# Peptides against a protein of PDB entry 7K3S, part 6

Target 1, 60 residues: chain A of PDB entry 7K3S
Amino acid sequence: MEELSGKPLSYAEKEKLKEKLAFLKKEYSRTLARLQRAKRAEKAKNSKKAIEDGVPQPEA

## One batch from the design tools (peptide; aimed at target 1 K39)

Design b1_p12_1_s1 (made by RFdiffusion4, then SolubleMPNN; from b1_p12_1, 4 letters changed)
Fold by OpenDDE base, seed 5:
Structure b1_p12_1_s1 (fold): chain B 60 residues (1-60), chain A 12 residues (1-12)
Amino acid sequence: as target 1 above (60 residues)
Amino acid sequence: EEEIKKFLEEER
């Protein structure tokens, strides 16, 4: 473990950290969009179940 | 994931 506690990051190290930060922000945004879609899909399943439990099946 | 793993390995 190089003690990063005293040396200013080089220009190249700063650019590499910016690229990683951009990657992490992209993956975070993708994960949030997936979570929001999943929450909408679960609400749609729960509404279908509430309709199915609330409609008396017509006796055939 | 692989790019982050590769970097964390270069810092060891």
Scores: peptide ipSAE 0.161, ipTM 0.768, DockQ to the pose 0.017
OpenDDE base, seeds 1, 2, 3, 4: peptide ipSAE 0.154, 0.123, 0.151, 0.136; ipTM 0.773, 0.753, 0.774, 0.753

Design b1_p12_1_s2 (made by RFdiffusion4, then SolubleMPNN; from b1_p12_1, 6 letters changed)
Fold by OpenDDE base, seed 4:
Structure b1_p12_1_s2 (fold): chain B 60 residues (1-60), chain A 12 residues (1-12)
Amino acid sequence: as target 1 above (60 residues)
Amino acid sequence: KKEIEEFLEKEK
């Protein structure tokens, strides 16, 4: 087991890591919201196609 | 802020 004998992080290093973590959490939340919108849009497209393929359009 | 964005982009 390699001892993670890392020197204790300074106050400034801890604050920089908190800022990096806050940014990463924000980008994760943005990506998750994009994925959820994409899944909803896909379901809405599939429901429209199922209605269009099931109704004979009146040929003019 | 910009330095944190550049750091996270270099770690990928």
Scores: peptide ipSAE 0.112, ipTM 0.732, DockQ to the pose 0.024
OpenDDE base, seeds 1, 2, 3, 5: peptide ipSAE 0.087, 0.085, 0.088, 0.087; ipTM 0.704, 0.702, 0.706, 0.701

Design b1_p12_1_s3 (made by RFdiffusion4, then SolubleMPNN; from b1_p12_1, 4 letters changed)
Fold by OpenDDE base, seed 4:
Structure b1_p12_1_s3 (fold): chain B 60 residues (1-60), chain A 12 residues (1-12)
Amino acid sequence: as target 1 above (60 residues)
Amino acid sequence: EEKIKEFLEKEK
């Protein structure tokens, strides 16, 4: 295990890292929610196409 | 990196 043999971070540097981490967690959650919506939308499009190709359109 | 810089500049 490499000992984290860096100079101890100041209080201000630790707070700045907490802010960066909070931002990254927020952007990760936003991106994950977008990906989940996109996957649901693609499944819904593929299901609609399979229904349309399987129903004979009544020629009027 | 740029989005993290932009975020930290908005909090100053």
Scores: peptide ipSAE 0.130, ipTM 0.752, DockQ to the pose 0.022
OpenDDE base, seeds 1, 2, 3, 5: peptide ipSAE 0.126, 0.110, 0.119, 0.121; ipTM 0.754, 0.738, 0.742, 0.743

Design b1_p12_1_s4 (made by RFdiffusion4, then SolubleMPNN; from b1_p12_1, 5 letters changed)
Fold by OpenDDE base, seed 5:
Structure b1_p12_1_s4 (fold): chain B 60 residues (1-60), chain A 12 residues (1-12)
Amino acid sequence: as target 1 above (60 residues)
Amino acid sequence: EEEIKKYLEEER
């Protein structure tokens, strides 16, 4: 285990790390929302197809 | 924001 015996982070370094963490959390949330939307869209396509394949066309 | 993008690109 390399001792993390680095110099104590300055105030500016701590604020920069908080900014980096906030950005990463934002991008994670964006990616998660995209994934959830894709999963919902797939379910909606499958349900629409099941309705279209399950309605007998009225014989004219 | 742009400096954070640069940092995340340098870690790849």
Scores: peptide ipSAE 0.159, ipTM 0.765, DockQ to the pose 0.022
OpenDDE base, seeds 1, 2, 3, 4: peptide ipSAE 0.155, 0.154, 0.125, 0.158; ipTM 0.762, 0.762, 0.743, 0.763

Design b1_p12_2_s1 (made by RFdiffusion4, then SolubleMPNN; its pose is not in this set)
Fold by OpenDDE base, seed 1:
Structure b1_p12_2_s1 (fold): chain B 60 residues (1-60), chain A 12 residues (1-12)
Amino acid sequence: as target 1 above (60 residues)
Amino acid sequence: EEEEKEKEKEEE
């Protein structure tokens, strides 16, 4: 195991990494919220079609 | 204040 004893990060490097991490967390949360909205919209579309086609939807 | 103390440690 080569210990990648990289040089200690400067204060400015640590803050830049904190900012990048905060940005990535925000974009991840935004992407998840978009995915969840899309899944809810798809379920709502499928429920409307199933009512129109007379197919009983499983209540889950 | 915490930012200023971390800079003071990099100049020593």
Scores: peptide ipSAE 0.027, ipTM 0.572, DockQ to the pose 0.000
OpenDDE base, seeds 2, 3, 4, 5: peptide ipSAE 0.025, 0.027, 0.026, 0.025; ipTM 0.561, 0.573, 0.568, 0.558

Design b1_p12_2_s2 (made by RFdiffusion4, then SolubleMPNN; its pose is not in this set)
Fold by OpenDDE base, seed 3:
Structure b1_p12_2_s2 (fold): chain B 60 residues (1-60), chain A 12 residues (1-12)
Amino acid sequence: as target 1 above (60 residues)
Amino acid sequence: EKEEKEKKEKEK
């Protein structure tokens, strides 16, 4: 195990890293929610098209 | 409150 033998982070550096981590987690969650909405929207479009084309919907 | 006390102790 490489000991994290770096200089101990100051309180201010730790708080700045917590803020950066919170920001990155928020942006990750927003991006994931966008991706999931896009996947659901594509499924809904494909389902609508398959109903219009008379194709049996695969049961989900 | 504890984090603000730790900040004030490191500024001295």
Scores: peptide ipSAE 0.023, ipTM 0.544, DockQ to the pose 0.000
OpenDDE base, seeds 1, 2, 4, 5: peptide ipSAE 0.022, 0.021, 0.021, 0.023; ipTM 0.538, 0.510, 0.515, 0.535

Design b1_p12_2_s3 (made by RFdiffusion4, then SolubleMPNN; its pose is not in this set)
Fold by OpenDDE base, seed 1:
Structure b1_p12_2_s3 (fold): chain B 60 residues (1-60), chain A 12 residues (1-12)
Amino acid sequence: as target 1 above (60 residues)
Amino acid sequence: EEKEKKEKEEKE
């Protein structure tokens, strides 16, 4: 087992990693919100089509 | 507080 006991990160390296992590969390949350909006828009499109086609939508 | 942590790590 090579101990990847990498040199202790400097304060500046730790802060840079915190900033990168905060950025990645923000982009992840934006992507999830976009995905959820797309799924809601698709459900709303399918419900309009099902009303037009006379097909009962499963209530979920 | 952030500056004080930096100054302690630069003295070690």
Scores: peptide ipSAE 0.027, ipTM 0.569, DockQ to the pose 0.000
OpenDDE base, seeds 2, 3, 4, 5: peptide ipSAE 0.026, 0.022, 0.026, 0.025; ipTM 0.551, 0.532, 0.569, 0.544

Design b1_p12_2_s4 (made by RFdiffusion4, then SolubleMPNN; its pose is not in this set)
Fold by OpenDDE base, seed 1:
Structure b1_p12_2_s4 (fold): chain B 60 residues (1-60), chain A 12 residues (1-12)
Amino acid sequence: as target 1 above (60 residues)
Amino acid sequence: EEEEKEKEEEEK
């Protein structure tokens, strides 16, 4: 096992990595919120169609 | 201000 003892990151390199991580977390959360909104909108579209087609929706 | 705090923490 070669320990990839990479050179210790400078303070500035660590802060730049924290900023990148914070940005990636924000974009991930935004993408999840968009996906959840899309799934809710699809469920709401399907429930309207099922009422129009006379199909009983399972209450869940 | 934020860049000045970064320099003060690098000097410690």
Scores: peptide ipSAE 0.029, ipTM 0.577, DockQ to the pose 0.000
OpenDDE base, seeds 2, 3, 4, 5: peptide ipSAE 0.026, 0.029, 0.027, 0.028; ipTM 0.566, 0.580, 0.569, 0.563

Design b1_p12_3 (made by RFdiffusion4)
Pose (drawn by RFdiffusion4):
Structure b1_p12_3 (pose): chain A 60 residues (1-60), chain P 12 residues (1-12)
Amino acid sequence: as target 1 above (60 residues)
Amino acid sequence: EIEEKALEHLEE
């Protein structure tokens, strides 16, 4: 399911790699998706296809 | 422009 990224990292290096870069990767694709969807749907109501979003964390 | 806003949010 998950991907084991970071073999030769100590406790702190690994802690920072997973938590920081995962938060950043999520919010990168997250904010990009919220605004990109709002943009296309508001200009003209188009037939949406796919999005991996599921659990929202009150974000606007 | 949307990518810039996502980058600004990450800097916060």

Design b1_p12_3_s1 (made by RFdiffusion4, then SolubleMPNN; from b1_p12_3, 6 letters changed)
Fold by OpenDDE base, seed 1:
Structure b1_p12_3_s1 (fold): chain B 60 residues (1-60), chain A 12 residues (1-12)
Amino acid sequence: as target 1 above (60 residues)
Amino acid sequence: ELEEEARKRLEK
């Protein structure tokens, strides 16, 4: 068990670290939602192109 | 202040 041989963090330092962690979790969730939206938009573009290439033009 | 320091940690 590595003893946490660091000076005990003050109450104020612990609260500051909790706020930093909460902010980082929020930005992570925001970035993940952006990535998921980008992947959905890419699939939608690829599906539209596959439909346009796969519709046999009605011979006039 | 706190949000700016946290932003600077995500950008590195």
Scores: peptide ipSAE 0.090, ipTM 0.732, DockQ to the pose 0.118
OpenDDE base, seeds 2, 3, 4, 5: peptide ipSAE 0.067, 0.074, 0.064, 0.073; ipTM 0.697, 0.706, 0.686, 0.702

Design b1_p12_3_s2 (made by RFdiffusion4, then SolubleMPNN; from b1_p12_3, 6 letters changed)
Fold by OpenDDE base, seed 1:
Structure b1_p12_3_s2 (fold): chain B 60 residues (1-60), chain A 12 residues (1-12)
Amino acid sequence: as target 1 above (60 residues)
Amino acid sequence: ELEKEAEERLKE
């Protein structure tokens, strides 16, 4: 078992890493919400096209 | 400052 003989992080270094991790989690959540909105918008565009292509023209 | 450094690291 390689002991990761990394010097013990100071309290200030641990708090800095915690803040960076919190920021990265926030950016990840923002990006995920953007992706989910984009997928919903694409589905809504495709459903409008499927309605336009899938209405049998009433034979007059 | 920390948010700027983290944002720069996301662009690399």
Scores: peptide ipSAE 0.069, ipTM 0.738, DockQ to the pose 0.058
OpenDDE base, seeds 2, 3, 4, 5: peptide ipSAE 0.062, 0.058, 0.063, 0.064; ipTM 0.725, 0.715, 0.727, 0.729

Design b1_p12_3_s3 (made by RFdiffusion4, then SolubleMPNN; from b1_p12_3, 6 letters changed)
Fold by OpenDDE base, seed 1:
Structure b1_p12_3_s3 (fold): chain B 60 residues (1-60), chain A 12 residues (1-12)
Amino acid sequence: as target 1 above (60 residues)
Amino acid sequence: ELEEEAEKRLKE
């Protein structure tokens, strides 16, 4: 365990880390929402194909 | 990792 025996962070350094953390949380949430939309769009494409393949052609 | 480190640094 490297004891991060780092000098006490100044107020300005703490605020800069807080801003970085808020940015990273926002980018994470954006990426997660994109991934979830992509998975839903894939499922919706696969369901359309399954409906097209799963309609028994009415024997005329 | 980087987020956890940043959160740790804010609690010091």
Scores: peptide ipSAE 0.119, ipTM 0.765, DockQ to the pose 0.039
OpenDDE base, seeds 2, 3, 4, 5: peptide ipSAE 0.066, 0.118, 0.064, 0.112; ipTM 0.730, 0.764, 0.726, 0.759

Design b1_p12_3_s4 (made by RFdiffusion4, then SolubleMPNN; from b1_p12_3, 5 letters changed)
Fold by OpenDDE base, seed 4:
Structure b1_p12_3_s4 (fold): chain B 60 residues (1-60), chain A 12 residues (1-12)
Amino acid sequence: as target 1 above (60 residues)
Amino acid sequence: EIEEEAKKRLAE
């Protein structure tokens, strides 16, 4: 365990760390929501392709 | 360390 031999963070330094943490949590949530939308879109494309390849096109 | 990066960005 490296003893963090640093002076205790000031109130202002702690508030700046809280702001950075809030920003990182927001960007994480945005990225996760984008990934979940992409995975749902891929599943929807694959299901549509499987239905289209399994239905004989009516001969015109 | 997140604390050292925070101190660096406070001195900028």
Scores: peptide ipSAE 0.147, ipTM 0.774, DockQ to the pose 0.034
OpenDDE base, seeds 1, 2, 3, 5: peptide ipSAE 0.134, 0.126, 0.086, 0.102; ipTM 0.757, 0.750, 0.725, 0.738

Design b1_p12_4_s1 (made by RFdiffusion4, then SolubleMPNN; its pose is not in this set)
Fold by OpenDDE base, seed 2:
Structure b1_p12_4_s1 (fold): chain B 60 residues (1-60), chain A 12 residues (1-12)
Amino acid sequence: as target 1 above (60 residues)
Amino acid sequence: DVEALLEKIEKE
């Protein structure tokens, strides 16, 4: 067990760590929203293709 | 090392 024998974090160091944690949570939420949008778009493409493959094209 | 973590946070 390395003793956490580091000097106690100053108030400023704790606030900087909180700011970074808030930033990382924001970027995580942004990435998750993009992933969920991509997954919905993929499902919509697959559903469109399944309908198109099931409809006989009218011979012109 | 927390000082090394702070330095990484300041460079991002």
Scores: peptide ipSAE 0.097, ipTM 0.693, DockQ to the pose 0.028
OpenDDE base, seeds 1, 3, 4, 5: peptide ipSAE 0.095, 0.097, 0.090, 0.091; ipTM 0.691, 0.701, 0.697, 0.713; seed 3 fails the geometry check

Design b1_p12_5 (made by RFdiffusion4)
Pose (drawn by RFdiffusion4):
Structure b1_p12_5 (pose): chain A 60 residues (1-60), chain P 12 residues (1-12)
Amino acid sequence: as target 1 above (60 residues)
Amino acid sequence: EIEEELEKLEEE
């Protein structure tokens, strides 16, 4: 399911690698998706296809 | 707006 990224990292290095870079990778693809979808749908109501989003965290 | 938010996240 998950991917074990970061073998030779100590407790703190690994803690920072997982938590910080995952938060950043999520919010990167997350904010990009919210605004990209709002852009295409508002200009013209088009047939949407796919998005991996599921649980929203009150974001606008 | 999309570009500004992406630049902020890349700087972090």

Design b1_p12_5_s2 (made by RFdiffusion4, then SolubleMPNN; from b1_p12_5, 7 letters changed)
Fold by OpenDDE base, seed 1:
Structure b1_p12_5_s2 (fold): chain B 60 residues (1-60), chain A 12 residues (1-12)
Amino acid sequence: as target 1 above (60 residues)
Amino acid sequence: EIEKKLEEIKKR
């Protein structure tokens, strides 16, 4: 086990790292939600094209 | 360095 030979973090340094981690987790979650919306929008565009190319218009 | 990147991401 490598002993973490770093100076013990102060209480204030630990709280600042917790805030940084909470912020990064929030931005990660926002990015995932954006990616999921983009994938859904792409699927919805592809499904509209598949309907437009795949419906024989009933000849009048 | 990490603080500057966090502040830049907060401004977007």
Scores: peptide ipSAE 0.089, ipTM 0.635, DockQ to the pose 0.077
OpenDDE base, seeds 2, 3, 4, 5: peptide ipSAE 0.086, 0.068, 0.068, 0.069; ipTM 0.633, 0.648, 0.643, 0.648

Design b1_p12_5_s3 (made by RFdiffusion4, then SolubleMPNN; from b1_p12_5, 6 letters changed)
Fold by OpenDDE base, seed 3:
Structure b1_p12_5_s3 (fold): chain B 60 residues (1-60), chain A 12 residues (1-12)
Amino acid sequence: as target 1 above (60 residues)
Amino acid sequence: EIEERLEEIKKL
């Protein structure tokens, strides 16, 4: 294991990296929630088609 | 440079 002989990050650099990580986690969670909503919407469309093909529309 | 920052993120 090469000891990563890098200069220790300053407190300000560490906080900036925490902020970037928090932002990326937030954008990931937002994207995942959008994907999950899209998947639920597709399932709801397929369920509506299955009901519409199974119920004779009353001709009015 | 990027690798050093990634290793410090793993310690936080």
Scores: peptide ipSAE 0.110, ipTM 0.716, DockQ to the pose 0.033
OpenDDE base, seeds 1, 2, 4, 5: peptide ipSAE 0.107, 0.100, 0.069, 0.093; ipTM 0.714, 0.708, 0.691, 0.708

Design b1_p12_5_s4 (made by RFdiffusion4, then SolubleMPNN; from b1_p12_5, 4 letters changed)
Fold by OpenDDE base, seed 3:
Structure b1_p12_5_s4 (fold): chain B 60 residues (1-60), chain A 12 residues (1-12)
Amino acid sequence: as target 1 above (60 residues)
Amino acid sequence: EIEEKLKKIEEL
């Protein structure tokens, strides 16, 4: 069993890991927000199509 | 490797 008791991370290494985690959490949140917007846009497209298929277009 | 780094960040 490899003892993963690697040397205690220096304060600077700890702060750099916190910064990397904060960046990763930010990019995750940005990606999730894009996915949620895409899903809402798809639902809005499907609802518009259901209205267009249900309303007789006035013959011009 | 990534999981170990993540666990080490949760301990901070």
Scores: peptide ipSAE 0.116, ipTM 0.733, DockQ to the pose 0.039
OpenDDE base, seeds 1, 2, 4, 5: peptide ipSAE 0.107, 0.080, 0.111, 0.110; ipTM 0.733, 0.720, 0.738, 0.739

Design b1_p12_6_s1 (made by RFdiffusion4, then SolubleMPNN; its pose is not in this set)
Fold by OpenDDE base, seed 1:
Structure b1_p12_6_s1 (fold): chain B 60 residues (1-60), chain A 12 residues (1-12)
Amino acid sequence: as target 1 above (60 residues)
Amino acid sequence: AVEEAREAAEKA
């Protein structure tokens, strides 16, 4: 068993780590939502070009 | 990040 040979985190250190984790989860969700919007915008641009070029839409 | 939080708490 690896003895966790680190001094136990204080209450204040644990709260600061919870805040950092909450921030990272928020930034992850924000980045994921941006990526999903970018992919949807790319698909919408490609679909508009395919209609303009007379290419049959691939069925969903 | 954890070490920086530890050093900041040891200095307070």
Scores: peptide ipSAE 0.201, ipTM 0.810, DockQ to the pose 0.021
OpenDDE base, seeds 2, 3, 4, 5: peptide ipSAE 0.194, 0.179, 0.197, 0.185; ipTM 0.803, 0.792, 0.805, 0.795

Design b1_p12_6_s2 (made by RFdiffusion4, then SolubleMPNN; its pose is not in this set)
Fold by OpenDDE base, seed 1:
Structure b1_p12_6_s2 (fold): chain B 60 residues (1-60), chain A 12 residues (1-12)
Amino acid sequence: as target 1 above (60 residues)
Amino acid sequence: AVEKAREAAEKA
């Protein structure tokens, strides 16, 4: 067992790590939502072109 | 940023 022989994190260091984790979770969720919107916008553009070109819509 | 906080806490 690797003894985690690091000095115990102070209360203030633990709170700062919690704040960083909360920030990273927020930025992850924001990035994921942007990616999902981009994929939906691409699908909507491709569907509009397929209707204009008379190509049968692929079933869902 | 984590290391700079550790160094600041070790110097206090």
Scores: peptide ipSAE 0.163, ipTM 0.772, DockQ to the pose 0.020
OpenDDE base, seeds 2, 3, 4, 5: peptide ipSAE 0.161, 0.158, 0.146, 0.155; ipTM 0.762, 0.765, 0.758, 0.759

Design b1_p12_6_s3 (made by RFdiffusion4, then SolubleMPNN; its pose is not in this set)
Fold by OpenDDE base, seed 3:
Structure b1_p12_6_s3 (fold): chain B 60 residues (1-60), chain A 12 residues (1-12)
Amino acid sequence: as target 1 above (60 residues)
Amino acid sequence: AREEAIEAAKKA
């Protein structure tokens, strides 16, 4: 680990950091979308189970 | 692109 303590970042280093940040933001957004989809799917499964458990199956 | 950015991040 070169201690970058005290040198101004070069243009190339700044662009590399922007690319890393853009990548991390994209992966964060993807992960957040997956989490939100999972939570919605869980809620939908729980709601479906609550409907299926609340509908008396017609006794044959 | 993505792999190169990760590999370049490991070498830094």
Scores: peptide ipSAE 0.099, ipTM 0.742, DockQ to the pose 0.036
OpenDDE base, seeds 1, 2, 4, 5: peptide ipSAE 0.078, 0.087, 0.076, 0.095; ipTM 0.720, 0.729, 0.716, 0.745

Design b1_p12_6_s4 (made by RFdiffusion4, then SolubleMPNN; its pose is not in this set)
Fold by OpenDDE base, seed 2:
Structure b1_p12_6_s4 (fold): chain B 60 residues (1-60), chain A 12 residues (1-12)
Amino acid sequence: as target 1 above (60 residues)
Amino acid sequence: AVEKAREEAEKA
């Protein structure tokens, strides 16, 4: 067992690390939700393009 | 980032 050779974090340091972790978890969740929406929008765009390419444009 | 938080807490 490697001795945790660091001075124990103060209560204030532990709370500041908890706040940083909560912020990073929030930004991760926000970024993941954006990625999931982008992937859904790409699938919807590709399906619309496949419908437009499959309809013969009436020759004018 | 952790070291800077330690330095700020050692000055208080």
Scores: peptide ipSAE 0.169, ipTM 0.786, DockQ to the pose 0.020
OpenDDE base, seeds 1, 3, 4, 5: peptide ipSAE 0.162, 0.162, 0.161, 0.151; ipTM 0.779, 0.778, 0.779, 0.776

Design b1_p12_7 (made by RFdiffusion4)
Pose (drawn by RFdiffusion4):
Structure b1_p12_7 (pose): chain A 60 residues (1-60), chain P 12 residues (1-12)
Amino acid sequence: as target 1 above (60 residues)
Amino acid sequence: EIEEKALERLEE
């Protein structure tokens, strides 16, 4: 399911690698998706296809 | 423009 990224990292280095870079990777693709979808749908109501979003965290 | 906003959110 998950991917084990970071073998030779100590406790703190690994802690920072997983938590920080995962938060950043999520919010990168997250904010990009929220605004991109709002852009295309508002200009003209088009047939949407796919999005991996599921649990929203009150974000606007 | 949208990519810049996503980058601004990451800076926050």

Design b1_p12_7_s1 (made by RFdiffusion4, then SolubleMPNN; from b1_p12_7, 4 letters changed)
Fold by OpenDDE base, seed 1:
Formats: C-alpha cells, sequence, structure tokens
Structure b1_p12_7_s1 (fold): chain B 60 residues (1-60), chain A 12 residues (1-12)
C-alpha cells in the first residue's frame, strides 16, 4: 500500500484528474460498445451459417 | 485501478 501521503491537490490538479477520469470513462464506454458490437456481429455470422447448413433441401 | 485512484484523489 503506497501511502498516498497526500500533499493536498490544488484546484488545477483536481480538475486535471477529473478530465482524465472523464476521458477514461469515455474510452471504456467506447471499447465496451465496440466489444458488444463485435460479439453481435459474430453471432449474426454464425446464425447465417446455421441457417445455410440447417435448411433441409426440399427433396424435389 | 487508475480510475479508482483518480476517484479517490477527487474525494480528498
Amino acid sequence: as target 1 above (60 residues)
Amino acid sequence: EIEEEAEKRLKE
């Protein structure tokens, strides 16, 4: 446990940390949305293959 | 980790 023996953060340091946190939250949300989109796209590709393999050709 | 540390620092 590094003792964050804290010099009191200046107002400017607190605002800079707030900006960094807001940026990180935005990048996290973007990455999560990308991951969810990728998983949906994979499921949609697999469902197309399952339909193509699972259509019993009507015996003519 | 970094987000939790940043949130901790904003509460001080």
Scores: peptide ipSAE 0.127, ipTM 0.769, DockQ to the pose 0.038
OpenDDE base, seeds 2, 3, 4, 5: peptide ipSAE 0.084, 0.123, 0.076, 0.122; ipTM 0.738, 0.765, 0.731, 0.763

Design b1_p12_7_s2 (made by RFdiffusion4, then SolubleMPNN; from b1_p12_7, 4 letters changed)
Fold by OpenDDE base, seed 4:
Structure b1_p12_7_s2 (fold): chain B 60 residues (1-60), chain A 12 residues (1-12)
Amino acid sequence: as target 1 above (60 residues)
Amino acid sequence: EIEEKAEEVLKK
Protein backbone atom coordinates (compact mmCIF):
# COMPACT_ATOMS: atom_id res chain seq x y z
CA MET B 1 0.00 0.00 0.00
CA GLU B 2 1.73 3.21 -1.10
CA GLU B 3 1.15 5.64 1.76
CA LEU B 4 -0.49 8.67 0.12
CA SER B 5 2.21 11.18 1.20
CA GLY B 6 -0.22 14.10 0.67
CA LYS B 7 -2.00 16.30 3.21
CA PRO B 8 -5.65 15.19 3.71
CA LEU B 9 -7.92 17.19 1.40
CA SER B 10 -10.02 19.86 3.13
CA TYR B 11 -13.84 19.69 3.04
CA ALA B 12 -13.86 22.43 0.33
CA GLU B 13 -11.28 20.53 -1.83
CA LYS B 14 -13.36 17.31 -1.52
CA GLU B 15 -16.55 19.16 -2.59
CA LYS B 16 -14.72 20.72 -5.60
CA LEU B 17 -13.51 17.21 -6.61
CA LYS B 18 -17.10 15.85 -6.27
CA GLU B 19 -18.38 18.67 -8.55
CA LYS B 20 -15.66 17.91 -11.16
CA LEU B 21 -16.45 14.16 -10.95
CA ALA B 22 -20.19 14.89 -11.44
CA PHE B 23 -19.37 17.07 -14.49
CA LEU B 24 -17.10 14.35 -16.01
CA LYS B 25 -19.81 11.66 -15.42
CA LYS B 26 -22.38 13.92 -17.17
CA GLU B 27 -20.08 14.53 -20.19
CA TYR B 28 -19.27 10.78 -20.36
CA SER B 29 -23.01 9.90 -20.35
CA ARG B 30 -23.70 12.54 -23.06
CA THR B 31 -20.86 11.20 -25.25
CA LEU B 32 -21.98 7.58 -24.74
CA ALA B 33 -25.58 8.49 -25.70
CA ARG B 34 -24.27 10.24 -28.90
CA LEU B 35 -22.19 7.15 -29.79
CA GLN B 36 -25.20 4.82 -29.23
CA ARG B 37 -27.40 7.06 -31.46
CA ALA B 38 -24.71 7.12 -34.19
CA LYS B 39 -24.36 3.28 -34.12
CA ARG B 40 -28.18 2.90 -34.36
CA ALA B 41 -28.30 5.39 -37.27
CA GLU B 42 -25.52 3.52 -39.14
CA LYS B 43 -27.34 0.18 -38.65
CA ALA B 44 -30.61 1.76 -39.90
CA LYS B 45 -28.84 3.22 -43.01
CA ASN B 46 -27.14 -0.11 -43.79
CA SER B 47 -30.47 -1.99 -43.38
CA LYS B 48 -32.27 0.49 -45.70
CA LYS B 49 -29.49 0.20 -48.33
CA ALA B 50 -29.55 -3.63 -48.15
CA ILE B 51 -33.35 -3.60 -48.75
CA GLU B 52 -33.05 -1.08 -51.63
CA ASP B 53 -30.23 -3.06 -53.37
CA GLY B 54 -32.23 -6.31 -52.89
CA VAL B 55 -35.52 -5.04 -54.44
CA PRO B 56 -35.47 -4.77 -58.26
CA GLN B 57 -36.54 -1.18 -58.99
CA PRO B 58 -39.75 -1.32 -61.06
CA GLU B 59 -38.70 -0.37 -64.58
CA ALA B 60 -40.45 2.90 -65.43
CA GLU A 1 -0.14 10.05 -8.88
CA ILE A 2 -3.89 10.58 -8.13
CA GLU A 3 -3.16 13.41 -5.63
CA GLU A 4 -0.92 15.36 -8.05
CA LYS A 5 -3.68 15.08 -10.70
CA ALA A 6 -6.23 16.17 -8.07
CA GLU A 7 -4.13 19.29 -7.28
CA GLU A 8 -3.87 20.10 -11.02
CA VAL A 9 -7.66 19.71 -11.26
CA LEU A 10 -8.10 21.98 -8.17
CA LYS A 11 -5.95 24.74 -9.80
CA LYS A 12 -8.25 24.84 -12.87
Scores: peptide ipSAE 0.081, ipTM 0.706, DockQ to the pose 0.037
OpenDDE base, seeds 1, 2, 3, 5: peptide ipSAE 0.076, 0.077, 0.046, 0.051; ipTM 0.695, 0.698, 0.643, 0.664

Design b1_p12_7_s3 (made by RFdiffusion4, then SolubleMPNN; from b1_p12_7 with E4K K5E E11K)
Fold by OpenDDE base, seed 1:
Structure b1_p12_7_s3 (fold): chain B 60 residues (1-60), chain A 12 residues (1-12)
Amino acid sequence: as target 1 above (60 residues)
Amino acid sequence: EIEKEALERLKE
């Protein structure tokens, strides 16, 4: 087992890592929400096309 | 500002 013989992080280094982690979690959540909105918008566009192509025009 | 500086120091 390689002991990660890294010097114990100072209080300030630990707080800096917490801030970095909080920021990365926020950016991840923002990106995920954007991706989910994009997928929903794509599905909504594809469903509109499927309705337009799938309505048999009533024969006049 | 702190969030921007935290990102720059992750690229070093």
Scores: peptide ipSAE 0.081, ipTM 0.729, DockQ to the pose 0.051
OpenDDE base, seeds 2, 3, 4, 5: peptide ipSAE 0.079, 0.058, 0.074, 0.080; ipTM 0.724, 0.693, 0.716, 0.725

Design b1_p12_7_s4 (made by RFdiffusion4, then SolubleMPNN; from b1_p12_7, 5 letters changed)
Fold by OpenDDE base, seed 1:
Order: sequence, then C-alpha cells, then structure tokens
Structure b1_p12_7_s4 (fold): chain B 60 residues (1-60), chain A 12 residues (1-12)
Amino acid sequence: as target 1 above (60 residues)
Amino acid sequence: EIEKLAEERLKK
C-alpha cells in the first residue's frame, strides 16, 4: 500500500479545500438544475407538437 | 475569488 506520503495539510489548506469543494458542489447543482429545466422545456415543446400533429384535421 | 486563491497557491 503506497502511503500517500503527502505533507499533512495545514488547517488553512483544509479550509480552502472545503471552500473549493463547496463552490464546485454549488456550480454542479446550478448546472444540473439548468439541464433539468432545459429538458423539461424541450419535453413541453415536443408535447405541444405531438398534440398539434395528433389532432385529425376535421375534413372540410 | 476562489480561482485567485487557487493561483496564489500554485506560485508558492
């Protein structure tokens, strides 16, 4: 087992890694919420088209 | 800010 003989991170180094991780989690959540909204908007557009194409035009 | 803090550590 290679012990990752990395120098022990100082308290300030650990806090900065926590801040970076919190930021990355926030940006990930923001991006995921944007993607989910985009997929919902696409589904809502496709459902409107499927209703328009699925109404038999009343033969005149 | 966090990017600026990241660059300052890469220079030490």
Scores: peptide ipSAE 0.081, ipTM 0.706, DockQ to the pose 0.037
OpenDDE base, seeds 2, 3, 4, 5: peptide ipSAE 0.077, 0.071, 0.072, 0.077; ipTM 0.702, 0.692, 0.693, 0.702

Design b1_p12_8_s1 (made by RFdiffusion4, then SolubleMPNN; its pose is not in this set)
Fold by OpenDDE base, seed 5:
Structure b1_p12_8_s1 (fold): chain B 60 residues (1-60), chain A 12 residues (1-12)
Amino acid sequence: as target 1 above (60 residues)
Amino acid sequence: LEEKIKEIEEKA
């Protein structure tokens, strides 16, 4: 157990750390949403290809 | 991201 024996953070230092953490959480959420959208778009492309390959072209 | 963390570090 690392003893958190550091001097108690001032109120200002705690608020600064909260701001840093809030920013990091926001950027993480933005990146995660982008990744999830990309994965959904890839799955949707793969499902469209599977439908196009499964439609018999009308023989002329 | 890192630049904003640094800007927050320099203001305190």
Scores: peptide ipSAE 0.052, ipTM 0.679, DockQ to the pose 0.048
OpenDDE base, seeds 1, 2, 3, 4: peptide ipSAE 0.050, 0.051, 0.050, 0.048; ipTM 0.684, 0.674, 0.670, 0.665

